# Ledger of designs, part 104: peptides against a protein of PDB entry 3C66

Target 1, 189 residues: chain A of PDB entry 3C66
Amino acid sequence: KSWANLFEKNDFFFRYKFYLEITAYTRGSDEQHLKWSGLVESKVRLLVMKLEVLAGIKIAHPFTKPFESSYCCPTEDDYEMIQDKYGSHKTETALNALKLVTDENKEEESIKDAPKAYLSTMYIGLDFNIENKKEKVDIHIPCTEFVNLCRSFNEDYGDHKVFNLALRFVKGYDLPDEVFDENEKRPSK

## One batch from the design tools (peptide; made by RFdiffusion4, then SolubleMPNN)

Design b2_p21_4_s2 (from b2_p21_4, 10 letters changed)
Fold by OpenDDE base, seed 1:
Structure b2_p21_4_s2 (fold): chain B 189 residues (1-189), chain A 21 residues (1-21)
Amino acid sequence: as target 1 above (189 residues)
Amino acid sequence: DNSYFRINVRKNYIEENIIID
């Protein structure tokens, strides 16, 4: 199926068994996050290209729309928790312990001046050429190159206290709730 | 049921290989 069809139809998150999540994290200002996430997003196409040429990968299709969220993040431990728990349906409920920043609450005194963690997530749907269930596909090289490319672009992005980047390989049934519309049912195992 | 595959960015490596069922 062509990329054009993927964007026309809202079945992207049902089409593939496997997805690669790319999440840019920023504990700082909105401006810092915009720059960081923008950089990461701008490089995703390069990762896609590298993935597509791997023998074990039949298709690597990016979902071009980023998913945005932000949380009140008063401590570094909270920031690490976000990075640990985000990106999987199995663990994302732990994020309920944090205050999600919304347009409705962002002006509240307790939220307005609070430290924030910003998240931007890109998704790549993956289809593999593997017929044997126990065959392995190594995406280490292209993924590592991608991370290095993003982190090395600016010296500031090496500060893990502020900027972080995570790649997570997940099955369709374990995608975060954010990717589904209210009327959509999560894929089954 | 396979767990999720995660790239540890801090260590800049993949902890586990992807096994496709």
Scores: peptide ipSAE 0.027, ipTM 0.674, DockQ to the pose 0.604
Fold by OpenDDE base, seed 4:
Structure b2_p21_4_s2 (fold): chain B 189 residues (1-189), chain A 21 residues (1-21)
Amino acid sequence: as target 1 above (189 residues)
Amino acid sequence: DNSYFRINVRKNYIEENIIID
């Protein structure tokens, strides 16, 4: 397969059994989120490089575009809930308690000026060496380094009330609905 | 089994070990 095919949506979310989700969260302005998410996204390549050299990882391929979403987020508790529930099909239904901002509703009076949480999510498809099936692959180190890199870039990004970053390991069948088209069926367990 | 980690970046700690069969 060509490299080009690996980075197109096509079957990216069907190709791997496992994915690493990198989500940048911002409870603030869209401008703040643009800067924060842009930074995080710009550093994903570095994370990929660090993952690729791990003995247990055969392939670490990033999906090239982020997935964007935003919710009305009136409280800090809501913000924490978003961070807890987002990124898994098993738990994402809890987000229905919040108002998803869409192109159709973004101009509504109750939504337009409401506090919002912005989410940008990058995905890395992971393939592991079969030979290492029973070996522990610790991705903590590269992930921690990645987080530290992003958080330390600007002092403002240390404010967890505004800016957050989560790395979630997710199985293919548990990917959020957002990664699939309406006509696509999610992978089976 | 391969163990992989979910990291809560807010607290910068491992939340859960994911065992891959």
Scores: peptide ipSAE 0.028, ipTM 0.668, DockQ to the pose 0.470; fails the geometry check
Fold by OpenDDE base, seed 5:
Structure b2_p21_4_s2 (fold): chain B 189 residues (1-189), chain A 21 residues (1-21)
Amino acid sequence: as target 1 above (189 residues)
Amino acid sequence: DNSYFRINVRKNYIEENIIID
């Protein structure tokens, strides 16, 4: 089965039991986010390569396109909340307290000039080698190296008030709602 | 088992190790 078939959205989020989420956060301008998220996205391939060589990982397959979202984010506390709650179905309902920016509402006066948090999320599907009885696969090292690589690229990205990066390991049944179409059923445990 | 791995750049915090069931 060719890797080409895995690039289609329809099968990707149902094919794996485990996913690694990479989210670039920006509390600032669209331009700032474009640069930051673009950098992060450009480095994902390097992370995949590092994951694939781990003995416990059979497959590390990146989804080709990022998921984009933005929220009205008037306070730093709101920004911290977004970073804490985003990326899991169990916790994402907390984000309902914030105003999601959409194409339909982005031109509203109350939203257009409001402070915003921008999110770009990349997904990597993971398949593990269970045969080696390794109950634990340590992905901490490659993930940390990835974070350091992105953060050190430009001095501006050291400003945690504006730029942030998070990696989250998530089971398929706990993926955020955004990855599924309206008519798709969430994977069961 | 609700094990998850998370790295936040701001906190440099690992919440949980990955346990494969």
Scores: peptide ipSAE 0.031, ipTM 0.680, DockQ to the pose 0.718; fails the geometry check
Fold by OpenDDE base, seed 3:
Structure b2_p21_4_s2 (fold): chain B 189 residues (1-189), chain A 21 residues (1-21)
Amino acid sequence: as target 1 above (189 residues)
Amino acid sequence: DNSYFRINVRKNYIEENIIID
C-alpha cells in the first residue's frame, strides 16, 4: 500500500490492536476551539516522533483526520463528565445524557445559544515490540512533553475551565463508535 | 477496564500504565 492509502479510514481502525487517542476539549466558542484544536493537531507529529524512538514501540502511525463533535454543556460538571467518559466504547454511552450538536439541530433555540463543549480527537495506531510477553512501556515523558508544549503555547490555554487535553490508551475493540461506519462491525476481543 | 493508559492533563500524570500482554 502507498503512504496515502495507509492512512485512509478504510482499514486504519482495524489495523492495530492498540491506539492512543489525543482529544482537545474546549468549553467556549467555536473560534476558541478551532485555535486550540488546530494547535494540538499541529503538534501530534512531534509526539509521534518521540514515541517512535522508544524501545518498546515498533510503530506509531497517526490517522491524518481529526474526529469532531460538540455537546451542549450547561455546567462544569458536564464538562468533567465528557472528559471522563469520552474515548472508550465502554463508557461513551454516558454521553447520551447530553445533547449532541448536529447539523440538523444546531439552529434550534435551545441549542443555538447554549454553552458548548467541543471535541477534536486524533488517533495514533500503536504496535509494540513486546508482544507475546507481559511488559510495560512508559510513554509518560513524551506525552508530558507534548502536553506542556501545547499548554505553554498561549497563556490562555492554561485555563482548564475552558481548554483541556487528554491522552487515552485504548484497545481496538474499545474504540469509540465514531471511528466506524454504520456498516462496519466493531473489532472483537 | 479496557484502558491500559491514560494521562490526565490537568494533573499532568499517568493514571494508568501501559501493560502489554
Scores: peptide ipSAE 0.032, ipTM 0.684, DockQ to the pose 0.631; fails the geometry check

Design b2_p21_4_s3 (from b2_p21_4, 11 letters changed)
Fold by OpenDDE base, seed 1:
Structure b2_p21_4_s3 (fold): chain B 189 residues (1-189), chain A 21 residues (1-21)
Amino acid sequence: as target 1 above (189 residues)
Amino acid sequence: DNSYFFYDTRKNFYEENIIIE
């Protein structure tokens, strides 16, 4: 039960009822994505620090490793669909319409030269201070500051056709399938 | 199941309603 264990997958995605997802999107080259996602990832700890000091938040704990995926993305509509549907178990099945790039298929002629959308997702587990039966919590300020910090780093990141950044508050039972192993059962409501 | 927060940089806005029970 060491703090170090929380930075490994272990039970991280079962420990909290609530999670904040931070996803960096890139429709372009892998090099572009590495720079963009690397920047976003480097700033997550700053967001955590800002979340921790909010009165309603007891714990904000980052999962240290990003989740990586990429899809063949031939059109802008496909890119919009990815950004709309990714990040929730309720909607992620729509992504099955796209070709997921894998180590096994990345060298196929139809895939290797195709336009791609890259996704890097960071997760923060959240525990709240519940003093009353119902409490309203506002996290928009630190989240907005975080987004502004990332997007202002380079003017290129303002090109929404290429780069995007999304933050989503998600309950444990609605986490994307990517966070669970094959032998793990999704948390119930 | 009415708690949500979503920041969409494409539209430069957020939607937020987080109620912890």
Scores: peptide ipSAE 0.425, ipTM 0.904, DockQ to the pose 0.819
Fold by OpenDDE base, seed 2:
Formats: sequence, C-alpha cells, structure tokens
Structure b2_p21_4_s3 (fold): chain B 189 residues (1-189), chain A 21 residues (1-21)
Amino acid sequence: as target 1 above (189 residues)
Amino acid sequence: DNSYFFYDTRKNFYEENIIIE
C-alpha cells in the first residue's frame, strides 16, 4: 500500500491490470538523453498526484525506477519505428530489426559511434473505481499537462527530431518483455 | 477490449478510449 514497497519490482507488473507507460525518447547523445529523461522522470510524481485525484482512478502507483534501453538508430525512419512499436508486446518484436545496444556490444566499432536512440520508460500501475460494469475514464487532461510541462521546460525539447515523449495505456498482458524477468511469465489476457 | 490511451507528441495529439470493465 505504501509507495516505498512499490519501488521494488517484485510483483509490480502483476499487481495491476492496467499501466501507464511514460517513455522519453532521445535521438542524440547520452548527455542529451540524461537531461531529458531526468526531467521527465522528475515530473512523474506530479502526474501520479494528478491521476490519483481523478474520480475514476482508485490507485496510481509509480514504479520509480526507469527502464533504460538504446538502439542503433541510423535513420529518422528508424527513430519513427521505435516510437511506433515500443511499449507494447504485440509490436515490440519489430524492434528486433534494430541493434540493441548492450554493455557487451557498446564498444564495437559499428555501434560505438553509431547514431543512437535512447529510451527511458516509467510505469504507473493503475487501479480503477468500477461503479458499473463499464466505466469510462479520462486521463488525457493530466497526461497532456504532464507532457506540456516536460516539453516546455526547455525549447530544445520541442525538437521532435531529437526529443520525444509518449504516454501509452497498456494492459498487463501487453506489457513489454523488459518488465519481466526471464523466469516470469507475462500475465494472460 | 479496445481500451487505449496514447499521447503522441510527434503529432501533438492524444487518442483515448478507456473503458474499464
């Protein structure tokens, strides 16, 4: 029930049926991404606070540690593809066409100096108040405010060729593979 | 279940249809 307990992965990605993914994208330097993602991450709690007070939301709990990944991203089309396909299990396999940068390969000549797309993803677990069999929930207002807050912090963050921010509502069974350990089975539909 | 929300900053718009059952 406490946020502190949710900082540990443990069963976080099994606890909720629904998640909000917040992904900061950077096609540029690691330094650029650190600043951008750091800003986004610093504001996530504000979004959580706004979500918590929505009538339709019973619980909004952040997983406070970001998931980090980076890909060799030689073209703008690749960057677009990453942004289109990332964040959903059903589409993330498309990312296999790109070279994932790892600690093992980052020093390879073909990777070291290649253009990179960096991704930092934060997750918020959501529990909803269900009064009826079906409940409509609108989260676009706090989400939009959050995006505007992040993007307006620095004029540079308005350059979509470099910096992007996406929010995605995802069901537990469609979470990206990255959130699960090798020994964990993703939730079923 | 077609519940979804996605904010695409590239297009500066969101798509939302969240129906919780």
Scores: peptide ipSAE 0.422, ipTM 0.902, DockQ to the pose 0.817
Fold by OpenDDE base, seed 5:
Structure b2_p21_4_s3 (fold): chain B 189 residues (1-189), chain A 21 residues (1-21)
Amino acid sequence: as target 1 above (189 residues)
Amino acid sequence: DNSYFFYDTRKNFYEENIIIE
């Protein structure tokens, strides 16, 4: 397959067995989220570079576009729940209890002025060096450095009530529904 | 396959066990 095809959504989320999800969270204004998520997205390339040089990683391939979602988030407990449950198919059904903001409903009076949580998620496809034995791969160092880089950029990003950042290792069959089209079948185990 | 990694900025900690076979 050509490298060009790997940057398209259809091929990307079926190409790898493993993915790293990077999610920027904002409970505040759209403007706040735009600045925060934009910063995070601008640094993803640096993380990719650090992952690529790890001995256990053969390929670290970023998907170039973020996935965007937002929910009505009236309480801090709701915000905590979003951060706990988002990012995997096995847990994302809990988010159905919240009102998803869509282009169709965003102008409704009850939604327009409601507190919101914004999510921007970047994906990195991972391919590992497999030998005849089990291989352990440690990605916590580059991931921690990445998080520190993003959060140290501005003191405001240290406020966990507003801004958060999470990284999650996910198998292809457990990717969130949002990465697949209606006619696409989820990868099997 | 019980491989996992999760970094939670709220708690400033990570959980990691990535074993590829």
Scores: peptide ipSAE 0.432, ipTM 0.901, DockQ to the pose 0.796
Fold by OpenDDE base, seed 3:
Structure b2_p21_4_s3 (fold): chain B 189 residues (1-189), chain A 21 residues (1-21)
Amino acid sequence: as target 1 above (189 residues)
Amino acid sequence: DNSYFFYDTRKNFYEENIIIE
């Protein structure tokens, strides 16, 4: 990883007030997740294009790389909790109840063979056209089309027990910790 | 600002209220 890449990352998550998070979830094998997340990632540019043509959107800028994480996920309730709590700094602390899989612990006996939930998250920075004090923007149409496109690719991706896809609108100050380096200060409100 | 958007494929629904100030 070059220093240039590091600076590009840091600038991105401080550049925008608003972000759209796209998270592909898989409770299954790494292979299943690779296929699912790869598909989702391959369609993100299409979503960006559709967002850019919305009257209220000034800029839709995708971050180039996904963020990857995985958790030990022994139950379906755990999987639901992950999907409910992930993606916001306000709620992500709830994930501390689960074991995060890391390179350091992945070979431990209690982790190696445990059921896992895999997460791949793409980020789109958003800038809006503000002409008045308050502007309403509807992004549900392109987002719905994106979701339908991803889920329709394979019938298996309709099984929410295994595969899920979520889109979340977040403010910069509420981005997950994963996007910041240890020494970086979180953006303020 | 209480702007939000969330799409959950589990329930096939979204919630949206994006007001930019």
Scores: peptide ipSAE 0.333, ipTM 0.871, DockQ to the pose 0.801

Design b2_p21_4_s4 (from b2_p21_4, 8 letters changed)
Fold by OpenDDE base, seed 4:
Structure b2_p21_4_s4 (fold): chain B 189 residues (1-189), chain A 21 residues (1-21)
Amino acid sequence: as target 1 above (189 residues)
Amino acid sequence: DNSYLFINTRKNEKEENIIID
């Protein structure tokens, strides 16, 4: 597989059975999110390198483009709900309780000045060295190191009320709707 | 077995292993 194909959407979200989602969350300003998400994104390559050397991982390929979304987020509970529900097709419908910020509505008075949660999500496609057997692969260490690296970069990023980072392992059939085009059908189980 | 890894830094929620079949 050519690395060149990883710079375009192409069939990336159909190519792997498993994905690691890296989501940077910010409940604050767009400027805060830009800095935070930019930092996280800049470190993804290091995570990939650490994943690639694990014995159980055959391939770790990043999708280079982040997915961006934002919600009106009036309360901390809403922020926690977003972090809990986002990133899985099974649970993402819960986000319908919140107002999604769009280009069409962002200038509305009720939205423009409302508290917001910003999300930037990076995806890593994973292929494992497993054939016809169940195996446990521990990716905790590289993931933890990645989180620590991002969080320790600036003291401000230690504020969990504002900045958060989540890594979610998902199967292809459970990817969020955002990764598919309107004419694409999500992978089946 | 449909185990998954999830790490959320706010909630300190984490899984140590991914079970793949």
Scores: peptide ipSAE 0.032, ipTM 0.683, DockQ to the pose 0.754
Fold by OpenDDE base, seed 5:
Structure b2_p21_4_s4 (fold): chain B 189 residues (1-189), chain A 21 residues (1-21)
Amino acid sequence: as target 1 above (189 residues)
Amino acid sequence: DNSYLFINTRKNEKEENIIID
């Protein structure tokens, strides 16, 4: 398959052993989240470019569509928990303690006006150059630069009570359930 | 392998190197 074919879901989440997850968090209004997540998403291509030039990385391929979710988030502790637990199959079950907002329940009185945390997640598939005898690759620098770029764009994004951004390195077998269809089985170790 | 990267604007937890198997 050509590079272009991997921008569709197809087998994207089975193609790579490693993924970088980029999640924009907003505890506030949907309007605030749209602005914040839109900014983050607009900068992902810059991160990809920085990753691709690293000698240890053979491929850094972005999935073009974000994954969207939102939770009822009544407390700051809940917001911290979401940020800690989201993005890994090993830990995501902790999110079951919160109410997931869905199209089916969003109009319920108890949910409609409740405080919410919004999440938008972008994925980058990673393939590494093993032949270079590099036992390790440092992606911290480009990732940190990306975070700084997004956070410095607007002073409002310095409010950690509202806006947050996380990058998580995840193996394919530990991807969140959201990336798989109901009839798909997650990759094995 | 237990190598990981997790950068959050609030907590800033990190591992600088990813071990490739």
Scores: peptide ipSAE 0.034, ipTM 0.697, DockQ to the pose 0.725; fails the geometry check
Fold by OpenDDE base, seed 2:
Structure b2_p21_4_s4 (fold): chain B 189 residues (1-189), chain A 21 residues (1-21)
Amino acid sequence: as target 1 above (189 residues)
Amino acid sequence: DNSYLFINTRKNEKEENIIID
């Protein structure tokens, strides 16, 4: 299958058992988020490269497009909740307590001027070398390096009240709903 | 216990090991 097929949404989120989610969070302006998420996204390829050279990883394939969302985020607690609950099907329902910003509602007075949390999520599909009984692959090192790389780019990105970065390892059946079309069935265990 | 590696830069929660089942 051509690399092109791997980047089709329909196949990508069914192809792998495991995914690494990289989410850039910004509680601030859209401009701030654009800069932050853009930086993070620009570095994902480096992370992929680092993952690919790990002995336990057979394949690390990035999905080409980020998933974008934004929520009204009036409090820091809400921002923490977003960071805690986002990225897993098991927990994402908690986000229903927040107002999702959409093109349809973004001009509403209650939303337009409200504090917002912006999210950009990149996905990396992972295939592991099963043949090597390495039951454990430590991706902590490359992930940490990635985080450090992103955070160190600008001093402003050290402000965790505004900018955050999370890497979540998830199984295919626990991917957020956003990665599936309405008619797609979630992968089974 | 599906060890989810969740690296949240805020919580410094080092979940260290991805167990590949």
Scores: peptide ipSAE 0.033, ipTM 0.686, DockQ to the pose 0.708; fails the geometry check
Fold by OpenDDE base, seed 1:
Structure b2_p21_4_s4 (fold): chain B 189 residues (1-189), chain A 21 residues (1-21)
Amino acid sequence: as target 1 above (189 residues)
Amino acid sequence: DNSYLFINTRKNEKEENIIID
C-alpha cells in the first residue's frame, strides 16, 4: 500500500513516535518567504526518498500541508530566538514574548509595517525497523544533503540574516501545539 | 537522554547523533 493511501489527516500526528520537522524561516517580506518556503517544500519529496532507503527506516511519511506562522521580529536576536525555540513543545512558550501576526491584527499600525519573521513547517512521520535494538540510524547525511540542495538553489538563500532552514527530530509528545486541534490531547510519553 | 538531531543551518552545526532507543 502506498503511503498516500494510508494517509489519514486526522491521526497523522498520533501515528508515529518520531517526526522530522522541516522549517523554512524568512526575516523579510512575505514575497521572499513565499519563494523560499515554496522551494523547500518542493524538495521535501527528495528527502523522503533518501530517508526511505535507509536500512533503519521503515517508513518516512510526509504530511502534505505546511504549517504557517509569522511573528513581529524587530531584532536579529528575536529571529535567533524564534529559530531556537520553535518546533518543540518544551520550548515554544518562549515565543509568547513575541507578537504573533494574525488576520485580526495584521492591519494594526504597530504590526503592518513591522519587521516580520515568517515560518513554514513541513512534517515527516518516521517509523523505524528496529524494535528493542539500540541501532543508530544516521539521518544526518540525507538531511544535510537536503539543506545544501535548498541553500544552493539561489545565492540569496545563503544569507542567514534573511533565510534559514532547520531540521528538527522530535518525539510525538514534544510536537508543537500547532499540529493538534483544540480538542485533541497531546500524545503521552 | 535521547539526543535530538537539530540541524540548524547556522554555522555552528552541532551534529548530535539521533539515538533511537
Scores: peptide ipSAE 0.033, ipTM 0.680, DockQ to the pose 0.629

Design b2_p21_5_s1 (from b2_p21_5, 7 letters changed)
Fold by OpenDDE base, seed 2:
Structure b2_p21_5_s1 (fold): chain B 189 residues (1-189), chain A 21 residues (1-21)
Amino acid sequence: as target 1 above (189 residues)
Amino acid sequence: MESSYNEKSLKKENFTFIPEE
């Protein structure tokens, strides 16, 4: 399969057993989120490069498009809940307690003026060099460096009440529903 | 173990074990 085919949604989320999810969270304005998520997204390539040079990583392949969502987020607790529950199929159902902002409902008075949490999620498909079963791949360093890079770009991004960044290592069968089309079957274990 | 790395939970333990399975 050409690398080009791996950019197709249908192939990408079935191609790898493991994914790294990078989610930029913003509880604030859309403008704040655009700046924050745009920054994070711009740095994902650097993370990929750092991952690719790790001996235990055979492939680190970014999905080209972010997944965007937003929720009515009236409280800080809701924002924490979003950050805790998002990014895993096992836990994402908890987000149903919040109002998802959609194109259909965004103009509703109760939603339009409500505090919102914005989410932008990037995915990196990971393939590991299994040959050396003994080598623990530690991706902590690249991930930490990535977070630091994003946070250090602007002092405003130090406000964790507004801006957050999460990295989640997820198995293909536990990817959020958002990555699959309605007709696609979730990967099995 | 949900290897979610919230900056608040960038626990090294969550990054060290890539499960083979």
Scores: peptide ipSAE 0.197, ipTM 0.784, DockQ to the pose 0.268; fails the geometry check
Fold by OpenDDE base, seed 5:
Structure b2_p21_5_s1 (fold): chain B 189 residues (1-189), chain A 21 residues (1-21)
Amino acid sequence: as target 1 above (189 residues)
Amino acid sequence: MESSYNEKSLKKENFTFIPEE
């Protein structure tokens, strides 16, 4: 199958055993989030390039579209919980304690004016060289460089109360529910 | 082990282990 077919949602999240999730978090305004997430998204290709040159990585393939979500986030503790629990099927059920903002409810008075946490998540599918299975592939350096690049762009992004960035290495069977359609079964272990 | 990078916990340990299949 040509690389073009891997950009289709249905094929992408079943194609790889491993994924790197990149999530930009913003507890603030929609405008703040658009700037922050837009910056992060613009740099993902640089991370991919750094991953692809690692000897242990056969393929690093980005999914082209971000996944967007937002929650009512009245406290800093709620914001920390979102960052801790989001990005894994095992833990994402804890987010049910928070009000998810949807197109159906966003105009409700109690939601419209509430403090919000915004999330934009990018996915990179990873395939590893089997011959190097004995060699630990260290992706820490490229990931750290990526975070530093995003944070250093503007001094305002140094405010961790507002802006956060997380990278999570996830197996295909533990991807969040958001990446699958309602009729799709998640990959089995 | 779930390898998550939270900026608050940039622990190298989370990215050194690619789980064997």
Scores: peptide ipSAE 0.190, ipTM 0.779, DockQ to the pose 0.246; fails the geometry check
Fold by OpenDDE base, seed 1:
Structure b2_p21_5_s1 (fold): chain B 189 residues (1-189), chain A 21 residues (1-21)
Amino acid sequence: as target 1 above (189 residues)
Amino acid sequence: MESSYNEKSLKKENFTFIPEE
């Protein structure tokens, strides 16, 4: 199957048992988020290259389109909650306590001037070499190098009150609802 | 065990165990 067919949303999130989620968080302006998320997204290909050369990884395939969301985020505690709960189906329901910013509500006075947390999430599908069940695949090194690469680009990105970066390893059945269409059934365990 | 890498949780332990099942 050509790589071209993997960029269709419908098959990508069903194809792999495991995914690596890369989320750029910004509690600040839209402009700040565009710069931060754009930087993170630009480096994902380097992470993929580092993952592909690991003996235990057969395939590391990025989904090319980021998933974008934003929430009204009046406090630092809300921002920490977003970072803790986002990226897993098991925990994402906690985000319902926050107001999701949509094209329909963004011009409301209560939302327009409110502090916001912006999220951009990239997904990498992972296929592992099953041959030796005994070989633990360690992806910590390439992930750490990726984070360091993103954070070191600009000193301003060192402000964790504004800019954050998370990597989450998830199973296909625990992917966030955002990756599935309303009519799609979530993968089974 | 779900391995989340938050910079706050850079513990090596979270990425060393990819559960097969």
Scores: peptide ipSAE 0.180, ipTM 0.777, DockQ to the pose 0.270; fails the geometry check
Fold by OpenDDE base, seed 3:
Structure b2_p21_5_s1 (fold): chain B 189 residues (1-189), chain A 21 residues (1-21)
Amino acid sequence: as target 1 above (189 residues)
Amino acid sequence: MESSYNEKSLKKENFTFIPEE
């Protein structure tokens, strides 16, 4: 049985208290995003391996599927806002100021020809070793190495106006709404 | 402490504090 078949989507976002979100951002073409996000996604396994060997981390479990979204993004300020506000339930409501691209609206002329920001988000569930309650777990090194690995793959990915990468440490109750089905209740603090 | 880390915010200080359960 492949690892992918062992975990139903519904339990993953309730199983852990802590998650690491990895979001690939692209303000450009769908083709550019496909290449960038595909690269980032391909390296997540390496990040997991680096996290698992840390003494403070008991489990680092990646969710197998990315979450994908896109917004009309007419300005650089809008792109910065997306990167700042996305990935937390507390802040994601700010994204309502932007037009979300959907299957229903993507063919509208005003949306079709508009500049877009594309997002692909991977999640890693984290469980920590409680016995070391006093020991600060430093995940900075593996995260930095991961970013450097992604950015160094192609010189074009050095353009921060087009390609961005974010890592966010989030509590389960503050996960974005996108990870829950309409019938699922968000974890309570 | 909202540990949101964009690439620009990949500072050691942001990744050292795991919230205690």
Scores: peptide ipSAE 0.198, ipTM 0.786, DockQ to the pose 0.267; fails the geometry check

